# Designs tried in a protein design run: peptides against a protein of PDB entry 6CSU. Part 102

Target 1, 51 residues: chain A of PDB entry 6CSU
Amino acid sequence: GALEELRGQYIKAVKKIKCDMLRYIQESKERAAEMVKAEVLRERQETARKM

## One batch from the design tools (peptide; made by RFdiffusion4, then SolubleMPNN)

Design b2_p29_3_s2 (from b2_p29_3, 13 letters changed)
Fold by OpenDDE base, seed 3:
Structure b2_p29_3_s2 (fold): chain B 51 residues (1-51), chain C 51 residues (1-51), chain A 29 residues (1-29)
Amino acid sequence: as target 1 above (51 residues)
Amino acid sequence: as target 1 above (51 residues)
Amino acid sequence: DEIEKEFLSGNTLEELSSNLLEKMEKILE
């Protein structure tokens, strides 16, 4: 019935949100890691130039 | 020093990710709530038309 | 990793998902 249809739509929406959140977290974590690596490289280069 | 600067950038990046995630969750929750409300309204209208 | 650990220390995905579920279930009542 209508109530079961509504429940199904709700569950589908929640599962979609969960998947999107996990993907966003993974992508954000990768971007943060790359940003840190780039900063470490820049610091090493600056140290080398000062020697 | 350089290590403290790197730590600061790391903390800033993590805070940015957290804020972006909370915003995404809030927006997704609002969209889901509106979708459910619209469905409930449609069901009420259909019930009324059948009376 | 350490970045994920720091993020989860504030709000876990599981807790956020559970809270969202609870709020949406109230709409169905």
Scores: peptide ipSAE 0.071, ipTM 0.514, DockQ to the pose 0.072
Fold by OpenDDE base, seed 4:
Structure b2_p29_3_s2 (fold): chain B 51 residues (1-51), chain C 51 residues (1-51), chain A 29 residues (1-29)
Amino acid sequence: as target 1 above (51 residues)
Amino acid sequence: as target 1 above (51 residues)
Amino acid sequence: DEIEKEFLSGNTLEELSSNLLEKMEKILE
């Protein structure tokens, strides 16, 4: 019935949101890692220029 | 120094992603709530048409 | 660099994300 259909839709939506969140977490970690990598690279370049 | 700068950037990045994640959670909840509201509305309209 | 290692290992971010995910699940229940 309508109630079961609604519950089904809700569960589906929750699952989708969970997956999206996990993806967001992964992407955020990747972005953070890249920020650190870029900074380390800049530091190395700066040090090299000073030598 | 460079190490302290890196630490600062790390902490800043963590704070940023924390805030972004909390915002995403809030927005996701709002979207889910709207989906439910929309479905309930459709159900009511459908029931009304059957009457 | 120890800070680099810690950050790239993702331990701090993993803990944060896991905690937030758990909270999210509770909110969505």
Scores: peptide ipSAE 0.071, ipTM 0.518, DockQ to the pose 0.083
Fold by OpenDDE base, seed 5:
Structure b2_p29_3_s2 (fold): chain B 51 residues (1-51), chain C 51 residues (1-51), chain A 29 residues (1-29)
Amino acid sequence: as target 1 above (51 residues)
Amino acid sequence: as target 1 above (51 residues)
Amino acid sequence: DEIEKEFLSGNTLEELSSNLLEKMEKILE
């Protein structure tokens, strides 16, 4: 019936949101990791110059 | 020092990701709710036509 | 990079998000 179909649609939407969030987290982690790596690189270069 | 600054940047990045995710969740919930409301509206309109 | 490794291994936010969504699904069922 209409009620069951509505619930089904809503559950489907929630599940899609879950997938989108997980993907976003993964991509954000990758970006954050890259920023950290870049910073480490700069630090090491600076240290090398000071030595 | 450099190490402490790097740690600080890491923590800052993680906190930003958390905030971004919370915002995404909130926005996604709002979109999902709106989709449900739209569906209910359509259902009611159809019911009205059948009556 | 050790800091990168620590960050990438973390799953707290992912788990929290998944749990929240699971609760939402249960409400809709």
Scores: peptide ipSAE 0.069, ipTM 0.519, DockQ to the pose 0.066
Fold by OpenDDE base, seed 1:
Structure b2_p29_3_s2 (fold): chain B 51 residues (1-51), chain C 51 residues (1-51), chain A 29 residues (1-29)
Amino acid sequence: as target 1 above (51 residues)
Amino acid sequence: as target 1 above (51 residues)
Amino acid sequence: DEIEKEFLSGNTLEELSSNLLEKMEKILE
């Protein structure tokens, strides 16, 4: 019935949200890693200039 | 130093991810609620046609 | 450095993110 269909739609939506969140986390981690890499490189370059 | 900067970047990244996730969840819940409302309305209309 | 390697591996952040996700799912359900 209608109630079961709505429950099914809700479960489907929750699963979709979970997948999207996991993807977002992965992409965010990648972006964060790149920022850290860039910062470390800049710090090393700055240190080299000061030597 | 570099170690403290890296730790700071990690903490900042985690906080950003948390905030973004919370916002995404809130928006997703709102979208899901609207989908449910639309489905309920459609079901009521269909029921009315069958009466 | 070792801290960079740990961060870039993503394990710590992944675990923390997974824990946050689990808590947030409970809000949806």
Scores: peptide ipSAE 0.069, ipTM 0.518, DockQ to the pose 0.081

Design b2_p29_3_s3 (from b2_p29_3, 12 letters changed)
Fold by OpenDDE base, seed 4:
Structure b2_p29_3_s3 (fold): chain B 51 residues (1-51), chain C 51 residues (1-51), chain A 29 residues (1-29)
Amino acid sequence: as target 1 above (51 residues)
Amino acid sequence: as target 1 above (51 residues)
Amino acid sequence: SEKEKEFLSGNTLEELSSNLYEKMKEIEE
């Protein structure tokens, strides 16, 4: 019935949001790691250039 | 009716989850920025020490 | 809200949660 369908839609939406969040967290960690690597490299180059 | 009220409750719940995600993202960005600042500082000190 | 009105008119909760991943990525940028 309509009530069961509505419950199903909610559960499906929440599950999708959860999966999206987990994927976002994973990719965010990867992007953060790459950002740190890039920043470290730039900082090394800059510091070395100034010395 | 009860069905419409339940729909409203589900929408409200989904909106709250979305807001929680946005807050998490904002806080994650802030933590990432602090991590980069700390790493840049450490790298600058290390590079300067080696030169 | 407008989305609530759409939902009450027959749209699914899944549609309201669609593309959250991509939207969140764009917000991060």
Scores: peptide ipSAE 0.141, ipTM 0.610, DockQ to the pose 0.304; fails the geometry check
Fold by OpenDDE base, seed 1:
Structure b2_p29_3_s3 (fold): chain B 51 residues (1-51), chain C 51 residues (1-51), chain A 29 residues (1-29)
Amino acid sequence: as target 1 above (51 residues)
Amino acid sequence: as target 1 above (51 residues)
Amino acid sequence: SEKEKEFLSGNTLEELSSNLYEKMKEIEE
């Protein structure tokens, strides 16, 4: 009935939101890791130059 | 009626999820920035120690 | 990416919420 259909739509929407968020988190972690690597490399150069 | 009330509850729940996720993203960005700063500091110490 | 920016702004989530709203409206009619 109408209530079951509505419930189904809600669950579907929530699952979609969950999946999108998990993907964002994963991609964000990858970018963060790359940012850290780049920053570490730059810091090594800067530190070495000042010593 | 009952259907309209449930509809309202589902919409409210979805909006709540949205708000919570956006807050999480904002807080995650702040933590990421702090993580980078901490990593830079550690790298300075490590680089200096090895030179 | 552009899709990421859209998601971060809440547009994707808003679209999902709006789509759900419209479907609920159709069920109530």
Scores: peptide ipSAE 0.124, ipTM 0.603, DockQ to the pose 0.057
Fold by OpenDDE base, seed 3:
Structure b2_p29_3_s3 (fold): chain B 51 residues (1-51), chain C 51 residues (1-51), chain A 29 residues (1-29)
Amino acid sequence: as target 1 above (51 residues)
Amino acid sequence: as target 1 above (51 residues)
Amino acid sequence: SEKEKEFLSGNTLEELSSNLYEKMKEIEE
């Protein structure tokens, strides 16, 4: 009925938010690691060039 | 009625979750920026020390 | 890096999402 359908829509929405955020977290971790790596490499090059 | 009230409660709950997640994303971006900044500074010091 | 580990360890979003979902189910019951 209408009540069960409404409940189902709510649960689906919450689960989607959770799933999307978990994916975001995973992708964010990967981007953060790559960003740190890239910045470290660039900084080494620039620092060495100025020495 | 009761069904409309429940619908309102579900919408409110979903919106709250969404808002909390958006706030977390914003705070996460700020933390990531500070992390990268700190790593750059440390790498600069370490590289210079080895030159 | 150490700062990366600190950043990742501070991520509580998974726990928040899970806890909110279960809490809402409990309130609904």
Scores: peptide ipSAE 0.193, ipTM 0.677, DockQ to the pose 0.059
Fold by OpenDDE base, seed 5:
Structure b2_p29_3_s3 (fold): chain B 51 residues (1-51), chain C 51 residues (1-51), chain A 29 residues (1-29)
Amino acid sequence: as target 1 above (51 residues)
Amino acid sequence: as target 1 above (51 residues)
Amino acid sequence: SEKEKEFLSGNTLEELSSNLYEKMKEIEE
């Protein structure tokens, strides 16, 4: 009935928020690793160039 | 009625969860930026020391 | 550095992810 449908909609919304957050964290982890590696290499090059 | 009140409560709960997650993401981004900034400064020091 | 290694290995982000996951689990209970 209407009560069960409403409950189902709430559960679906909460699950979507959870999944979106988990995906964001995973993608952010991968991008952060690449960003840090690239930044460290660029920083070493820049620092060495200025010596 | 009871169904309208329950609907309102579910909507309020979902909005709270969403807001809490967005705030957490924002705070996480700020902490990550500070971590990268600190590591870049350390890397400059380390690279210069090895020249 | 050790901090960089920890970050690159995902330990810091893993801890944050785990904490968030646990918080979300508690909200669903």
Scores: peptide ipSAE 0.104, ipTM 0.590, DockQ to the pose 0.054

Design b2_p29_3_s4 (from b2_p29_3, 13 letters changed)
Fold by OpenDDE base, seed 1:
Structure b2_p29_3_s4 (fold): chain B 51 residues (1-51), chain C 51 residues (1-51), chain A 29 residues (1-29)
Amino acid sequence: as target 1 above (51 residues)
Amino acid sequence: as target 1 above (51 residues)
Amino acid sequence: SEKEKEFLSGDTLEELSSNLYEKMKEIME
């Protein structure tokens, strides 16, 4: 019935949001790691430039 | 120095991730609401069709 | 982030689910 269908849609939507967020968190961590890596490289290059 | 700059970059990255997550959560809630709305409409239309 | 920790612990997901439930009720009325 309509109630069961609606419950199913709710559960499906929540599960999708959960999965999307977990993926987003993982991708965000990867982006953050790359930003840090780039910063370390920049600092090392600037240190070398001053020597 | 390099250590402080790196800490700064880390904090900046984490803050950005936090803001992005909050925005994504809000947008996900909106999408979920629209999915539910569409499902309710579909069910009502099907009920009407059967009558 | 703190929000990441909250989400991973289930707090954010629980809040989201509760909010969606309330919106479903409103739509069904």
Scores: peptide ipSAE 0.097, ipTM 0.541, DockQ to the pose 0.057
Fold by OpenDDE base, seed 4:
Order: structure tokens, then C-alpha cells, then sequence
Structure b2_p29_3_s4 (fold): chain B 51 residues (1-51), chain C 51 residues (1-51), chain A 29 residues (1-29)
């Protein structure tokens, strides 16, 4: 009935949030890695230019 | 009734998950920023040393 | 909350989770 359906909706929503969070973690790690790479490159160029 | 109470409990649970997720995002951003700062500093030192 | 009121009036938890996902995307930008 309606109660079981509501429980099902909750479980589904929680599972989706979990998946989204895991995806965010993965993408966040990837973005962090790219950010570091880009910043290191920029810094090398800037430092070298000033030397 | 019981159904309405359960709905309220589910909303509360989802809000808790939302808050936890937002906190994680914020902390993740802070960690990423610190990582970049540290890497930039190390890179400056390394590049300058090689110049 | 207003979201709770909407939920009690017929909104689905799936929609709420989808909204969270979209807000997460905005925060990530």
C-alpha cells in the first residue's frame, strides 16, 4: 500500500544520494588532481619567468 | 497518523544526509585548497633551487 | 519546512533527492 510505497521511495532516494555522493568524491579527486597539475605548471612558468 | 509521522521522519533523515553531504563538500574544498597551496610552495622552492 | 510541506502534499523523495543532486552540481561549480 501507500506505506510500503513511501518506504520504497525513501530507500530509493537514499540510494541515489549515496551514488551521487560517491560520484562527487570520485570527480572531486579528479578535479583536485587536475587543479594541482595546472597550478604546478602555472607556477613553474611564473617562477621561471621571474628568474 | 503513522504515515504522516513517517513522512516527517524521512524528511528529517534526508535533511541530515544533505547537511552531511554539504559539510563534506566544504571540507573537501578546503582540503583541495590546502593541497594546492602546499604544492605551489613546494614547486616555487624547487624551481627556484634549479634556477 | 516548506519542502516538508510540499512532500506531505505529494512531492516524492525521489524529486527531493534529484534537487539535492542539482544543488550539489551548483556548489561544485
Amino acid sequence: as target 1 above (51 residues)
Amino acid sequence: as target 1 above (51 residues)
Amino acid sequence: SEKEKEFLSGDTLEELSSNLYEKMKEIME
Scores: peptide ipSAE 0.113, ipTM 0.539, DockQ to the pose 0.263
Fold by OpenDDE base, seed 3:
Structure b2_p29_3_s4 (fold): chain B 51 residues (1-51), chain C 51 residues (1-51), chain A 29 residues (1-29)
Amino acid sequence: as target 1 above (51 residues)
Amino acid sequence: as target 1 above (51 residues)
Amino acid sequence: SEKEKEFLSGDTLEELSSNLYEKMKEIME
C-alpha cells in the first residue's frame, strides 16, 4: 500500500545518498593523493631554487 | 493524517543526512588542507637536507 | 491527495538525492 511505497522511496533515497557519499570519499582521496604528489614536486623545485 | 506525518518524517530524515554529509565534506576539506601544509613543510626540509 | 501523489512518484526524494549529488560534484571539481 501507500505506506509501504513511502517506506520504499525513503530507503531508496537513503541508499543513493550513502552510495554518493562513499564514492565522493573515494574519489576525493584519489584526487588528494595526486595533488600531494604534484605539490611535493613543486616544493622540491622551489626549495632548490632558494638554496 | 498518518501518511502525511510519515512523509514529513522521511523528508526530515533525508534533510538531516544531507546536512551531515555537507558538514563532513567541509571538515574533510579543512583536514586535507592542513595535511598538505604539513607535507609542504616536511618536503622543504627534506629537499634542503639533500642540497 | 496531490501531495501524496507527488511523494509516491518518488520525485521529491529523488530530487533531494540528486541535489546532494550535484553539490558534491561541484566540490570535487
Scores: peptide ipSAE 0.112, ipTM 0.540, DockQ to the pose 0.203; fails the geometry check
Fold by OpenDDE base, seed 5:
Structure b2_p29_3_s4 (fold): chain B 51 residues (1-51), chain C 51 residues (1-51), chain A 29 residues (1-29)
Amino acid sequence: as target 1 above (51 residues)
Amino acid sequence: as target 1 above (51 residues)
Amino acid sequence: SEKEKEFLSGDTLEELSSNLYEKMKEIME
C-alpha cells in the first residue's frame, strides 16, 4: 500500500545519500592526500635549493 | 610549516564533514519518520471513512 | 499530498544532497 511504498522510498533515498556522501568523502580524502604529497615534494625541493 | 598547516586543515575539514553528514542523516530520518506517521494517520482516517 | 509526491519522486532529497555537496566542497578548498 501507500504506507509501505513511502517507507520503501525513504529507505532507498537515505541509503543512496549515505553512500554518495561516503564516496564523496573518500574521494576528497584521496585528493587531499595527493595535495599533501605534492607539498612534501615542494618542501624537499626548496630545502635542497637552500643547501 | 605549510605542510603541517595543510594537514591540520584537512583533518578539521574531514571531521566537520563527518559531523555534518551524521546530523543530516539523523534529521532526514526524523523528518521521514514524521512523514510516515502522518501517512499512517491518513490511512486510518480513510479506513474509518470507508467503514 | 504534494509534499508526499515530492518525497516519493526523490526531488527534495536530491536537492538537499546536492546542496550539502557544494557546502562540503567549499570547506575542503
Scores: peptide ipSAE 0.114, ipTM 0.551, DockQ to the pose 0.062

Design b2_p29_4_s3
Fold by OpenDDE base, seed 2:
Structure b2_p29_4_s3 (fold): chain B 51 residues (1-51), chain C 51 residues (1-51), chain A 29 residues (1-29)
Amino acid sequence: as target 1 above (51 residues)
Amino acid sequence: as target 1 above (51 residues)
Amino acid sequence: SLLEKIEEEIKKLEEESERIVKRAKEEEE
């Protein structure tokens, strides 16, 4: 009935949001790792030039 | 009626999840910025010691 | 973005749940 359909829609929405959040976290971690790697390499070169 | 009330509760719950996720994203960005800042400073010192 | 995906999912829930409630009322009449 209508009650079961509403319940199903809520559960589906929450599961979708959960999946999107997990993907966002993973992608954000990967971007952060790449950003740190690039920044460290640039900083090594800049520090060396100033010495 | 009962169906309208339940619908309202489900929508409210999902909107609450949205707000919590926005807060998480903002806090995560702040932590990432602090991490990068600290890593850059440590790398400057490490590079200087090796020269 | 993540925000846009969440907003779309909320909008979908609002619209589809409204249709379910409306149909249930019409069937009870």
Scores: peptide ipSAE 0.343, ipTM 0.751, DockQ to the pose 0.780
Fold by OpenDDE base, seed 1:
Structure b2_p29_4_s3 (fold): chain B 51 residues (1-51), chain C 51 residues (1-51), chain A 29 residues (1-29)
Amino acid sequence: as target 1 above (51 residues)
Amino acid sequence: as target 1 above (51 residues)
Amino acid sequence: SLLEKIEEEIKKLEEESERIVKRAKEEEE
């Protein structure tokens, strides 16, 4: 009935949001790792120039 | 009735999830910025020791 | 973006759930 359909829609929506969030977290971690790597390389060069 | 109330509760719940995600995203950005700052400082020290 | 995807999913839930409630009311009348 209508109650079961509403329940099904809610569960489906929450699962979709969960999947999108997990993907966002993974992509965010990858971007953060690449940003740190790039910053490390730049700082090595800057420190070398100052010394 | 009960059906309208349940619909309202489901919509309220997913909107709460949205708010929690907004907060998570903001806090994640702040943590990432602090982590990069700390890594930059460590790399300056390591490069200085190697040179 | 993540927020846009969540907003789209919320909008979908709101619209589809409204249709379910409306049909249920029409069947009781």
Scores: peptide ipSAE 0.347, ipTM 0.752, DockQ to the pose 0.790
Fold by OpenDDE base, seed 3:
Structure b2_p29_4_s3 (fold): chain B 51 residues (1-51), chain C 51 residues (1-51), chain A 29 residues (1-29)
Amino acid sequence: as target 1 above (51 residues)
Amino acid sequence: as target 1 above (51 residues)
Amino acid sequence: SLLEKIEEEIKKLEEESERIVKRAKEEEE
């Protein structure tokens, strides 16, 4: 009935949000790793130029 | 009625999950910013020591 | 973005659940 359908929608929404969050975390970690690599390289170059 | 109340509770619960996730994202960004600052400082020092 | 995806999911839940409640009221009448 309507009650079970509402419950199903809630559970589905929560699961979808959870999946989106997990994907975001994974993508964020990957982006962070790339940003750190780029920043480290830039810092090495900048520090070297100042010496 | 009971159905409207249940609907309201489910929507409220999902919105709460959203808020919790937004807080997590914000805190994660703050931690990432601090980690980058620390890494930049370490790289400057390490590069300098190698020269 | 993640925020947009979550907001879309919440909006979907709000709209679909409203239709369920509306239909249930109509069936009770």
Scores: peptide ipSAE 0.347, ipTM 0.753, DockQ to the pose 0.805
Fold by OpenDDE base, seed 5:
Structure b2_p29_4_s3 (fold): chain B 51 residues (1-51), chain C 51 residues (1-51), chain A 29 residues (1-29)
Amino acid sequence: as target 1 above (51 residues)
Amino acid sequence: as target 1 above (51 residues)
Amino acid sequence: SLLEKIEEEIKKLEEESERIVKRAKEEEE
């Protein structure tokens, strides 16, 4: 009935949001790691120029 | 009625999830920025010790 | 973006749930 349909829609929405969040978190971790690596390399280059 | 109330509760719940996600995204950006800053500082110290 | 996806999902829930409630009310009358 209508109650079950509403419940189903809620659960579906929450699951979709959860999946999107998990993907975002994974991508964010990868971007963060790459950003740190890039900054470290830039810093090494900058420091080397000052020596 | 009961269905309208349930609908309202489900919508409220998913909106709460949205708000929590917004906060998580903001905090994640702040943590990422701090992590980059910390790595740059550590790299500077390491390079300085090697000179 | 993540926020856009979430907003779209919320909008779908709002619209579809409204239709369910409306149909249920019409069937009761």
Scores: peptide ipSAE 0.345, ipTM 0.752, DockQ to the pose 0.825

Design b2_p29_4_s4
Fold by OpenDDE base, seed 5:
Structure b2_p29_4_s4 (fold): chain B 51 residues (1-51), chain C 51 residues (1-51), chain A 29 residues (1-29)
Amino acid sequence: as target 1 above (51 residues)
Amino acid sequence: as target 1 above (51 residues)
Amino acid sequence: SLLEKIEEQIEKLEKESEEIVKKAKEELE
């Protein structure tokens, strides 16, 4: 009935939000790792330039 | 240095997103609870009308 | 509750992310 349909819609929406958040966090972790690698390389190059 | 600042900015951004999403989920739960209460009342009234 | 489970998972992922960044820095220094 209408109550079961409403419950189903809510559960589906919450599951989608959870999946979207987990995907965002995973992609953010990957980007953060790449940013760290790039920054370390830049700092090494700058240090070498100053020597 | 720049690396530490970048890391700090990332952590701050993730914490903000976490808080915003938790608030959204909490507000969604409250709205869903009110919708369920209203639907249960409507179904009881409809059942009573049919008896 | 479902919300509490999601909160716990997010906290775990945030800690793992911080650890990954820390390890990457240490390996490249």
Scores: peptide ipSAE 0.070, ipTM 0.470, DockQ to the pose 0.077; fails the geometry check
Fold by OpenDDE base, seed 2:
Structure b2_p29_4_s4 (fold): chain B 51 residues (1-51), chain C 51 residues (1-51), chain A 29 residues (1-29)
Amino acid sequence: as target 1 above (51 residues)
Amino acid sequence: as target 1 above (51 residues)
Amino acid sequence: SLLEKIEEQIEKLEKESEEIVKKAKEELE
């Protein structure tokens, strides 16, 4: 019935939100790692420039 | 240094996103609970109408 | 609860993220 359908839709939506959150965090981690690598390289270049 | 600051900013951003998403889920749960209550009430009224 | 399970998974991912960033820094220094 309508109540069971609504419950099902809610549970489905919550599961989707969970998955989207986890995916976002994973992608953010990957981007952050690349940003850190780039920053270290820039810092090394800056140090070399000052020598 | 810049690298440590960037790392700190990333962690802060992730924590903010986590909190925002958890809040959203909590608010969604509350809304869903109210919708379920309303639906049950409507179903009872419909059953009564059919008697 | 479902929310608690989500929170636990997020916390795990946050810790893993911090470790990845740390390792990346150490490899490049």
Scores: peptide ipSAE 0.069, ipTM 0.474, DockQ to the pose 0.075; fails the geometry check
Fold by OpenDDE base, seed 4:
Order: C-alpha cells, then structure tokens, then sequence
Structure b2_p29_4_s4 (fold): chain B 51 residues (1-51), chain C 51 residues (1-51), chain A 29 residues (1-29)
C-alpha cells in the first residue's frame, strides 16, 4: 500500500545519500592528497630558488 | 610549515563536513518519520470515510 | 542504528585519509 511504498522510498533515498556521502569523503581524500603533493612540490621549488 | 597547515585545514574541513552530513541525515530521518505519520493519518481518515 | 553505522564509517574514512596524507608526505620528502 501507500504506506509501504513511502517507507520503501525513504529507505532507498537514505541508501543513496549514504553512498553519495561515502563517495564524497573518498573524493575529498583524493583531492587532499593531491593538494599535499602540490604543496610539497612548491616548497621544494621555492627552496631550490633560494639555493 | 605550509604542508602541515594545509593538512590541518583539510582535517578541519572534513570534520565540519562530517557534522553537516550527519545533521542532514538526522533531519532527513525526522522528516521521513513525520511523512509516515501523516500518511498513516490520511489512510485512517480515508478508511473512516468509507465506513 | 543506520546513523551510527554511517558515523562509524565516516570516522574510519577520516583515519584512512590522515594516513594517506601522512604517507604522501613521507614519499615526497
């Protein structure tokens, strides 16, 4: 019935949100790693210019 | 140094996002519960009208 | 609850993220 359908839609939506959240965290981790790599490279370049 | 500061900023940002996401899920659960209650009430009213 | 499971998963992901950043730093230094 309508109640069961609504419950099913809610559960489906929550599962999708969970997946989206976990994916976002994973992508955020990847972006952070790349930002760290870029910063280290810039620091090395700056050090090299001062040598 | 700059690398440590960047790492610190990332961790702080992730913690904020985590809190926002958990709050969103909690609010979503509350909204879903209210929608279910409203649907049950409507079904009871419809049944009563058919009696 | 589902919320508690999500919180636990996010906490694990945060710890993994910190380790990834640490390893990246070590590889680049």
Amino acid sequence: as target 1 above (51 residues)
Amino acid sequence: as target 1 above (51 residues)
Amino acid sequence: SLLEKIEEQIEKLEKESEEIVKKAKEELE
Scores: peptide ipSAE 0.070, ipTM 0.477, DockQ to the pose 0.075; fails the geometry check
Fold by OpenDDE base, seed 3:
Structure b2_p29_4_s4 (fold): chain B 51 residues (1-51), chain C 51 residues (1-51), chain A 29 residues (1-29)
Amino acid sequence: as target 1 above (51 residues)
Amino acid sequence: as target 1 above (51 residues)
Amino acid sequence: SLLEKIEEQIEKLEKESEEIVKKAKEELE
């Protein structure tokens, strides 16, 4: 009935939210890793220029 | 140094996203609860009218 | 009730989310 449909729709939405959160976290980790690599490279280049 | 600052900023951002998602879930739960209550009421009224 | 089942699943999701964030922090430290 209508209540079961509502329950199903909401559970589906919650599952989607979970997936979106996991994807966001994964993408954020990847971006953070790239930012760290870029910063390390910049620091090495700066050190080299100061020598 | 710069790397520690970057790590700190990332962790702070992740915490913020966690809070935002939890708030969204909580608000969604409240809306869902109200929808269920409204649906139950409508069904009871419909049943009463059919008797 | 149906509402209680939904709330139980939300609670589970919140707990899993907390654990994911915890692990992510540990990996960065």
Scores: peptide ipSAE 0.069, ipTM 0.474, DockQ to the pose 0.060

